# Peptides against a protein of PDB entry 3KDP: the designs that were tried, part 115

Target 1, 230 residues: chain A of PDB entry 3KDP
Amino acid sequence: PFLIFIIANIPLPLGTVTILCIDLGTDMVPAISLAYEQAESDIMKRQPRNPKTDKLVNEQLISMAYGQIGMIQALGGFFTYFVILAENGFLPIHLLGLRVNWDDRWINDVEDSYGQQWTYEQRKIVEFTCHTPFFVTIVVVQWADLVICKTRRNSVFQQGMKNKILIFGLFEETALAAFLSYCPGMGVALRMYPLKPTWWFCAFPYSLLIFVYDEVRKLIIRRRPGGWVE

## One batch from the design tools (peptide; made by RFdiffusion4, then SolubleMPNN)

Design b2_p19_1_s2 (from b2_p19_1, 17 letters changed)
Fold by OpenDDE base, seed 4:
Structure b2_p19_1_s2 (fold): chain B 230 residues (1-230), chain A 19 residues (1-19)
Amino acid sequence: as target 1 above (230 residues)
Amino acid sequence: MERIKEIMEKAEKALKELF
């Protein structure tokens, strides 16, 4: 999010406070829950990792986590961001280069895509209105990400949802996201303004896309072990 | 659009009452 904010000079898609709520709030319990996942059925057929030659973080893992899944997650967040700004009169093409004027407190006549003028205060309300739905979008795509991280080769349907701690993590992150989004005073304390319930659905196509993409990937790995997709 | 304007006006009013 922050790289696109700088490169495209768009209004800030996700605030520092909301990033901290993701990294320290919603990600910790789900991530810990993976330590309690049952081993894949073929684990005893795999050779042990050589700790001297085999890196824990390899290029394939970086490519998968940041290059593929992370890009789909980012696209989901930006989709939600652009939907909300468009609903408030700012079409995506008009946001390019707008950051300089957007963040200037002395400019009170920034025009939207329809010629409506926005004060600095109004623009900041819209910006902060984007942060919470972007955050919620990340949580919703993390549901799929958490589920796909259960296994490297086995389908989720083969492995099943037997990890009760992982199920608890999904409920915890969702409950925390709902609490941060709708609890009175969060708008003042964290600048997390309440979102319309409909904005939760902006993330669902991307969550489904992550899930389908990984199941297809795992299917390819099972059919062609040792391929470049592994 | 009108409902979003109304929500924004309510939020702006609430912010002006807090600051």
Scores: peptide ipSAE 0.000, ipTM 0.255, DockQ to the pose 0.039
Fold by OpenDDE base, seed 5:
Structure b2_p19_1_s2 (fold): chain B 230 residues (1-230), chain A 19 residues (1-19)
Amino acid sequence: as target 1 above (230 residues)
Amino acid sequence: MERIKEIMEKAEKALKELF
């Protein structure tokens, strides 16, 4: 989010407070839950990793986590961001380069895509209105990410959803996201304004995309073990 | 919470001023 904020000079898509709520709030319990996942059926048929030659974090893992899944997550967040700004009169094309005027408190006549003028305060309300749905979008795509992280080769349908701690993590992160989004005073405390319930659905296509993408990846790995996709 | 908020707002402001 921050890199695109700089490169495209757009209004801030996700605030630092909301990032901390992700990293410290919604990610911890799900991450811990993976330690309770059952081993894949073939794990004892694999040779142990050589700690001298085999890196724990390899290029394939970086490519998968940051280059593939992380990009789909980011696209989901930005989609939600652009939808909300468009609903408030700011089409994506007009956001390019707008940051300078957007963040200037002395400019109270910034025009939207329809020629409506926006005060600094109004613009900041819209900006903060984007932060919460972007955050919620990340949580919704994390559902898929957590589920796909259960296994490296087995389909989720083969492994099943037997990990009760993981199920608890999914509910916990969702409940926390709902609490942060709708609890009175969060707008003042965290600048997290409440979102329309419909904005939760903006993330669903991307969550589904992550799930389908990884199931296809795992299918390829099962059919062609030792390939470049592993 | 307020102190964290203030620190975060200052950090965010400083970051916005750097770019």
Scores: peptide ipSAE 0.000, ipTM 0.260, DockQ to the pose 0.027
Fold by OpenDDE base, seed 2:
Structure b2_p19_1_s2 (fold): chain B 230 residues (1-230), chain A 19 residues (1-19)
Amino acid sequence: as target 1 above (230 residues)
Amino acid sequence: MERIKEIMEKAEKALKELF
């Protein structure tokens, strides 16, 4: 999010407070829950990792986590961001380069895509209105990410949803996201303004895409062990 | 809470001015 904010000079898609709510709130319990996942049925058929040659974080893991899944997650967040700004008169093409004027407190006549002028205060309300739905979008795509991280080779349908701590994590992150989004005072405390319930659905195609993508990946791995997809 | 918010706002502002 922050790199695109700089490169495209667009209004801030996600605030630092909201990022901390992701990293310390919604990510911790789900991440811990993976430690309680049952071993894959073939784990005892695999050689143990050689700690001298095999890195814990390899190029394949970086490519998968940041290059593939992380990119789909980011696209979901930005899609939600652009939908909300478009609903408020700012089309995506008009946002390019707008940051300088957007963040200037002395400019109170920033025009939207329809020629309506926006004060600094109005623009900041719209900016902060984007932060909560972007956060919720990340949580919704993390449902799929958490489920796909259960296994490297087995389908989720083969492994099943037997990990009660993982199920608890999914409910906890969802309940926390709802609490942060709708609890009175969060707009003042965390700059998390309430979102329309319909904006939750903006993330669902991307969550489904992550899930389908990984199930196809795992299917390829099962059919062609030792391929470049592993 | 307010003090953390103020620190974070200052940090966000400083980052926006750096870039």
Scores: peptide ipSAE 0.000, ipTM 0.258, DockQ to the pose 0.026
Fold by OpenDDE base, seed 3:
Formats: structure tokens, sequence, C-alpha cells
Structure b2_p19_1_s2 (fold): chain B 230 residues (1-230), chain A 19 residues (1-19)
């Protein structure tokens, strides 16, 4: 989010406080829950990792986590951001380069895509209105991400949902996201304005895409072990 | 839905008082 904010010179998609709520709030319990996952059915058929040669974080894991899944997550967040700004008169093309004028407190005549002028205060309300739905979008795509991280090769349907701590993590992150989004005073304390319930659905296609993508990946790995997809 | 709208309106009002 912050890199695109700088490179594309667009209004801030996600606030620093909201990022901290993701990293420390909604992601921590789900991440810990993976330590309680049952071993895959083929684990005893794999050689033990050599701690001298085999990195815990390899290029394939970086490519998968940041290059593939992380990009789909980011696309989901930005999709939600652009939808909300478009609903408020700012089309995605008009946002390019707008940050300088957007953040200037002395400019009170910034035009939207329809020629309507926006004061600094109005623009900041719209900006902060984007932060909560972007955050919720990240949580909704994290549901799929957490589920796919259960296994390297086995389908979720083969492994099952037996990890009670993981199920608890999914409920906890969702409950926390709902609390942060709808609790009175969060707009003042965290600059997280309440979102329309319909904005939760903006993330669902991307959550489904992550799930389907990884199940297809795992299917390819099972059919062709040692391929470029592993 | 109405309760969410009331919370949004209160949040917007609190922002206007800060700025």
Amino acid sequence: as target 1 above (230 residues)
Amino acid sequence: MERIKEIMEKAEKALKELF
C-alpha cells in the first residue's frame, strides 16, 4: 500500500495505525495457530530438512508468499479502495498524481472526476473512510491465506479443518475486525470509520481466488512432484 | 443499518470538531 502511495502519488490507501492493527491484531493469533496443525499424511515419506543447506525461507516460499499470494491480497485491498473512491466521485485515473494537492491543507477546491470541488476536510473524511474497508479486505483474504498455509501438498479437503486453534484464530480475527470497524469511538481513536456491510463482499472474489489458485497449485504438485510450481 | 448510520454520523461530527 505505502509503495503505491508514493509511486503513483495517490491518496493514502491504508493508515499506519490500521497497518499495526493488521500485523499485531488480526494476523498474530492465526499465525500462531499454524503451529498446532496436524502433519501432512506424506510427512514420513519426506527426508528431514538439512539445517546446513536447506533454508527455512527459500526463493520458492518468497515467490509464493510475496510474489503471488501477497500480490492477490494487495489487488483485493486496492480494488476495495478504488471502488470506495469511485463511489465518492474519484475515478482511479484521476487519483494518479493527486496526493500533493490532496494532502495540501490550503487547497480547498480539488476537483473530482465529475468537476465537484472538495475541501481538505471532506477529502480526509473520504481517505479515512477507505482505511477500514481496506483493512477488512485484508482480513477476508487472510481467511483464505490461513487455510491454504495449513498444507504444502495436501488439499484442504484431504487435510480437513481439525485444528481447533486455527478455527479459533479465524473467529478471533473476524471478531476483532468487526470490533475495530463498528465499535463507537474507533473513528476518533484509530481513524477507522464504520464501513457499509456491503463493502465486506468486495474482498470475497479475491479470497476465493487465493483458495482456488492454491488448490490448483497443490493439485499440480501432487500430479507432478519436483516441478517448477513446488 | 440505522445504528451503523448513527455511528458514522457521530464519527463524522467528532472529526469536524477535531479539525
Scores: peptide ipSAE 0.007, ipTM 0.281, DockQ to the pose 0.060; fails the geometry check

Design b2_p19_1_s3 (from b2_p19_1, 15 letters changed)
Fold by OpenDDE base, seed 3:
Structure b2_p19_1_s3 (fold): chain B 230 residues (1-230), chain A 19 residues (1-19)
Amino acid sequence: as target 1 above (230 residues)
Amino acid sequence: MERILKIIEEALARLKELF
């Protein structure tokens, strides 16, 4: 989010406080829950990792986590961001380069895509209105991400949902996201304005895409072990 | 916080000048 904010010079998609709520709030319990996952059925057929040669974080893991899944997650967040700004008169093309004028307190005549002028205060309300749905979008795509992280090769349908701590993590992150989004005073405390319930659905296609993508990946790995997809 | 954001902005501006 912050890289695109600077590179494309667009209004801030996600606030720093909201990022901290993701990293420390909604992601921590789900991440810990993976330590309680059952071993894959083929684990005893794999050689033990050599701690001298085999990195815990390899290029394949970086490519998968940041290059593939992380990009789909980011696309989901930005999709939600662009939808909300478009509903408020700012089409995605008009946002390019707008940050300088957007963040200037002395400019009160910034035009939207329809020629309507927006004051600094109105623009900041719209900006903060984007932060909560972007955050919720990240949580919804994290549901799929957490589920796919259960296994490297086995399908979720083969492994099952037996990890009670993981199920608890899914409920906890969702409950926390709902609390942060709808609790009175969060708009003042965290600049998290309440979102329309319909904005939760903006993330669902991307959550499904992550799930389907990884199940297809795992299917390819099972059919062709040692391929470029592993 | 604003100082950290400025440092990141400056670092990214320098990165843009390198590409």
Scores: peptide ipSAE 0.000, ipTM 0.227, DockQ to the pose 0.016
Fold by OpenDDE base, seed 2:
Structure b2_p19_1_s3 (fold): chain B 230 residues (1-230), chain A 19 residues (1-19)
Amino acid sequence: as target 1 above (230 residues)
Amino acid sequence: MERILKIIEEALARLKELF
């Protein structure tokens, strides 16, 4: 999010406070829950990792986590961001380069895509209105990410959903996301303004895409062990 | 609830001054 904010000079898609709510709130319990996952049926057929040669974080893991899944997650967040700004008169093409004027407190006549002028206060309300749905979008795509992280080779349908702590994590992150989005005072405390319930559905195609993508990946790994996809 | 919100607001205000 922050890199695109700088490169494209667009209004801030996700605030620092909201990022902290992701990293310290919605990600911790789900991440811990993976430690309680049952071993894959073939784990005893694999050689143990050599700590001298095999890195814990390898290029394949970086490519998968940041280059593939992380990119789909980011696209989901930006899709939600652009939908909300478009609903408020700012089409995606008009946002390019707008940051300088958007963040200037002395400019109170910033025009939207329809020629309506926006004060600094109005623009900041719209900006903060984007932060909560972007956050919720990340939580919704994290449902798929958490489920796909259960296994490297086995389908989720083969492994099943037996990890009660992981199920608890999915409910906890969702309940926390709803609490942060709709609890009175969160707009003042965290600058998290309430979102329309319909904006939760903006993330669902991307969550489904992550799930389908990884199941196809795992299917390829099972059919062609030792391929470049591993 | 208000007390927790106030603590969070104060913590966030301090964090904003740090950055």
Scores: peptide ipSAE 0.000, ipTM 0.226, DockQ to the pose 0.037; fails the geometry check
Fold by OpenDDE base, seed 5:
Structure b2_p19_1_s3 (fold): chain B 230 residues (1-230), chain A 19 residues (1-19)
Amino acid sequence: as target 1 above (230 residues)
Amino acid sequence: MERILKIIEEALARLKELF
């Protein structure tokens, strides 16, 4: 989010506070839950990793986590962001370069895509209105991410959803996201304004895309072990 | 406990206003 904010000079898509709520709030319990996942059926057929030659974090893992899944997650967040700004009169094309005027408190006549003028306060309300749905979008795509992280090779349908701690994590992160989004005073305390329930659905295609993408990846790995996709 | 219940009730009321 922050890189695109700088490169495209668009209004801030996700605030620092909301990022902290992701990292410290919604990610911890799900991440811990993976330690309780059952081993894959073929784990004892794999040779142990050589700690001297084999890196824990390899290029394939970086490519998968940041280059593939992380990009789909980011696209989901930005989709939600652009939808909300468009609903408020700011089409994506008009956001390019707008940051300078958007963040200037002395400019009270910034025009939207329809020629309506927006005060600094109005613009900041719209910006903060984007932060919460972007955050919620990340949580919704994290559902898929958590589920795909259960296994490296087996399908989720083969492994099943037997990890009760993981199921608890999914509910916990969702409940926390709802609490942060709708609890009175969060707009003042965290600048998290309540989102329309319809905005939750903006993330669903991307969550499904992550799930389908990884199941296809795992299918390829099962059919061609030792390939470039592993 | 009562304060938590009030916060939940207010949150639910706001949620209903958003529908």
Scores: peptide ipSAE 0.000, ipTM 0.280, DockQ to the pose 0.259
Fold by OpenDDE base, seed 4:
Parts: C-alpha cells; structure tokens; sequence
Structure b2_p19_1_s3 (fold): chain B 230 residues (1-230), chain A 19 residues (1-19)
C-alpha cells in the first residue's frame, strides 16, 4: 500500500494505525495456530531439511508469499479503496498525482471527478473512511491465506479443517475486525470509521481467487512433483 | 483474549497520540 501511495501519488490507502491492527491484532493468533496443524500425510516420504544448506526462507517462498499471494491481497485492498473513493466522487484515474494537493491543509478546493470541491477536513474524513474497509479486506483475504498455509502439497479437502486452534483464529480475527470497525469510539480512538456491511463483500472475490489459485497450484505440484511451481 | 485486545487498544491509542 505505502509503495503505491508514493509511486502513484495517491491519497493514503491504509493508515499506520490500521497496519498495526493487522500486524499485532488480526495476524498473531492465526499465525500461531499454524504451529498446531497436523502434518501432511506424505511428511514421512520427504527427506529432512538440511539446516546447513536449505534456507528457511527460500526464493520459492518469497515468490509465493510476496510475489503471488501478497500481490492478490494488495489488489483486493486497492479494489476496495478505489470502490470507496469512487462512491465518494473520486474515480481511480483522478487520484493519480492528487496526494500533494490532498495532503495540503491550505487547499480547500480540491475537485473530485464530478467538479465538487472538497475541504481538507472532508478529504481526511474520506481518507480515514477508506482505512477501515481496506483493513477488513485484508482480514477477509487472510481467511484464505491462513487456510492455504495449512499445507504445502495436500489439498485443503484432503487435509481437512481439523485444527480447532486455526478455526478459533479465524473467528478471533473476524471478531476483532468487527469490533474495531463497529465499536463506538473507534473513529475517535483509532480513526477507524464504521464501514457499510456491503464493503465486506469487496474482498470475497479475492479471497476466493487466493483459495482457487493455491488449490490449482497444489494440484499441479501433486501431478508434477519437482516442477518450478513447487 | 479480552485482556490482549485491551492492551492492543491502549497501545494503539498511545501510538495515535504520537502521530
């Protein structure tokens, strides 16, 4: 999010407070829950990792986590961001380069895509209105991400949802996201303004895409072990 | 869980006062 904010000079898609709510709030319990996942059925057929030669973080893991899944997650967040800004009169093409004028408190006549003028205070309300739905979008795509992280090769349908701690983590992160989004005072305390219930659905196609993408990847790995997709 | 959430909320509130 922050890289696109700088490169495209668009209004801030995700605030520092909301990033901290992700990293410290919604990610921690789900991530810990993976330590309680059952071993894959083929684990005893795999050679042990050589701790001297095999890196824990390899190029394949970086490519998968940041280059593939992370890009789909980012696209989901930006989709939600652009939908909300468009609903408030700012079409995606008009956002390019707008950051300089958007963040200037002395400019009170920034025009939207329809010629409506926005004060600095109004623009900041719209910006903060984007942060909560972007955060919620990340949580919704994390449901799929958490589920796909259960296994490297086995389908989720083969592994099953037997990890009760992982199921608890999914409910916890969702409950926390709902609490932070709708609890009275969060708009003042965290600048997390309440989102329309419909904005939760903006993330669902991307969550499904992550799930389908990884199941297809795992299917390819099972059919062609040792391929470049592994 | 509720205690952890409260600690996170307090930490985030303090962080907001800094930014």
Amino acid sequence: as target 1 above (230 residues)
Amino acid sequence: MERILKIIEEALARLKELF
Scores: peptide ipSAE 0.000, ipTM 0.242, DockQ to the pose 0.054; fails the geometry check

Design b2_p19_1_s4 (from b2_p19_1, 16 letters changed)
Fold by OpenDDE base, seed 2:
Structure b2_p19_1_s4 (fold): chain B 230 residues (1-230), chain A 19 residues (1-19)
Amino acid sequence: as target 1 above (230 residues)
Amino acid sequence: LKEILERIKEALKRLEELF
């Protein structure tokens, strides 16, 4: 998110506070919950890792985690961001290079895609209106990420949902997201303005996409062991 | 709590100005 903000010079899609709420709030308990996941039924049939040749974190794992799933998450967040700004008169093409004028408090006549002028205060309201839905979008896609991380090879339907701590993590991150989105004073405290409940659904296609993608990936691994898809 | 949150907000704003 932040790299695209710099490169494209767009208005800030995700605030620093919101990033901290993701990294330290919503991600921590779910990540810890994975330590309590049951081993895959076939794990004892695998050869032990060779500590001299096999890295715990290899290029393939990095490519999968950060290159594929992370890109789908980022696309989901940016989709929500662009939809909100478009509903407020700012089309995606118009946002390119707009940051300099957007962040200037002395410019009170920034035009939208329809020629309407926006004051600095109005622009900051719509910017902060994007932060909360972007955050919620990340939480909703993280539901899929957490569920797919239960297994490397087996389908989630084969593994089941037996980890009560993981289930608790899903409820905790959702409850935290709802608290940060709707608690009075969060707009002043965290620059997280309340969102319409309908914005929770904007992430669902991406969450489903992540889930389907990983289930297909795992299906391919089960059918073709030792492939590049592992 | 409001004062603590304002202090955090100011600290984060200063951090954003550094980056």
Scores: peptide ipSAE 0.000, ipTM 0.270, DockQ to the pose 0.031
Fold by OpenDDE base, seed 1:
Structure b2_p19_1_s4 (fold): chain B 230 residues (1-230), chain A 19 residues (1-19)
Amino acid sequence: as target 1 above (230 residues)
Amino acid sequence: LKEILERIKEALKRLEELF
C-alpha cells in the first residue's frame, strides 16, 4: 500500500493507525496461535535441514510471502480503495498525482472526475472512509493467510481445524476489526470511520483466491517434491 | 505516533474492560 502511495502519488489508502492496528491488534494473537498448531503428520518423515546449505528464510519463502500472497492482499485492499473513491467521484486515473493537492489544507477546490469541488475536510473524510474497509479487507485475507500457515505441505483439509487457540485468534481479530469499524468514537480516536457491512464481502474473493492458490501450491508440492514451488 | 499509540492502548484497554 505505502509504496503505491509514494510511487503513484495517490491519496493515502491505508493510514499509519490502521497499519498499527493490523500489526499490534489483529495479527498478534493469530501469530501466537500458530505456536500451538499441531505438527504436520509428515514432519518427522522429512529430513532435517542442512544448516550449511538450507536457509530458514529462503528466496522461495520471500517470494511467497511478499511477492505472491502480499500482492494478492494488496490487490484486495486497493480494489476496495478504488471502488470507494470511484463511488465518491474519484476515478482511479484521476487519483494519479493527486496527493499533493489532496493533502494541501489550503486547497478547497480539488475537483473530482465529474468536476465537483471538494474541500479539505470532505477529502479527509473520504480518505479516512477508505482506511477502515482497507483494514477490514486485510483482516479478511488474513483469515486465509492464517489458515494456510497451519501447514507447509499438507492440505488444511488433512490437517483440520483442531487448534482452538487459532480459532479463537480468528474470532478475536474479527471482533477487533468490527469494534474498530463500528464502535462510537473510533472515527475521532483512530480516524477509522464506519463502513457499510457490505464492504466486508469485497475481500472474500481475495481470501478465497489466497486459500485456493495455497491449496494448489501444496498439492503440487505433495505430487512433485523438490519443485520450484516448495 | 505517540498519540496514536496512546489511543490504540486506550482502545485496547476498553476492549479488555468489555471482556
Scores: peptide ipSAE 0.009, ipTM 0.267, DockQ to the pose 0.050
Fold by OpenDDE base, seed 3:
Structure b2_p19_1_s4 (fold): chain B 230 residues (1-230), chain A 19 residues (1-19)
Amino acid sequence: as target 1 above (230 residues)
Amino acid sequence: LKEILERIKEALKRLEELF
């Protein structure tokens, strides 16, 4: 989020405080829960890792985590962001380079894609209106990400949902996301304005896409071991 | 991956210039 804000000079899609709420709030318990996941049924059939040659984190794993799944997550968040801004009169093309004028308190005549002028206060209301849906979108796609991270090769249907701590983590992150989105005063404290309940569903296609993508990936790995898909 | 890492490095440099 912040990377694209700097590179494309768009209005801030996700605030620093909301990023901290993701990293320290919604992601921590789910990440810890993976340490309690049962070993895959085939783990004892794999050769032991050679600590001298085999890195625990390899380029393929980084490519999967950041280059594939992380990109789908980012696309989900940005989709929600662009839809909200478009509904408020700012088309995606118009947002490119707009940050400088958007963040200037003295410019009160920033035009939208339809020629309507927006005051600084109005622009900040729209910006903060984007933060909460973007945050919730990330949480919803993280449900799928957490579930797919249970296994490296086996399907989730083969592994099952037996990890009670992981299930607790999914409920905890969802409850925290709901609390941050709807608790009175969060708009002032966190600059996250209240979310329309319908925006929770905006991320569901991306969550499903992540899940289906990884299940297909794992299926290919099972059928063709040693392929480029690992 | 190299291209993504380079873009991240460039953005981090721009961030350091802002602070």
Scores: peptide ipSAE 0.000, ipTM 0.259, DockQ to the pose 0.018
Fold by OpenDDE base, seed 4:
Structure b2_p19_1_s4 (fold): chain B 230 residues (1-230), chain A 19 residues (1-19)
Amino acid sequence: as target 1 above (230 residues)
Amino acid sequence: LKEILERIKEALKRLEELF
């Protein structure tokens, strides 16, 4: 989010407070839950890692986390952001370069894609209206990310959903997201304005895409061991 | 997956009923 904000000079897609809520609130319990995941059924059939040559975090893991899954997550968040701004009169092309005028308190006549003028206060309301749905989009995509992280090679259908702590983590992050989105006073305290319940569904295609992508990846790994996809 | 999706759907439906 922040890199695109700088490069494209668009209005801020995700606030610092919402980033902190992701990093410290919604991601911690799910991440800890992975420590309690059962071993894959074939783990004892694999050769042990060489501790002298093989790193725990390798280029393949970084490529999977940041290069593939992280990009799909970012696309999901930006999709929600662009839809909200488009519904408020700002088409994606019009947002390019708009940040300078958007953030200027003295400019009260910023035009949208339809010629409607927006005051500074109105612009900040719509900006903060994007933060909560972007946050919720990340949480919904993280459901799929957490589930796919249960295994490196086996399908989730082979592993099953036996980890009760992981299931608890999914409910906890969802409950926290709902609390931050709908609790009275969060708009004032955190600048997280309430969202329509329909916005929860905007991330579902991307969550499904992540899940399908990783299941296909794991299927390829099982059929062709030692490939570049492992 | 179907059970997870149904639970998500139920949770979302409950949220819609609150608003």
Scores: peptide ipSAE 0.000, ipTM 0.212, DockQ to the pose 0.115

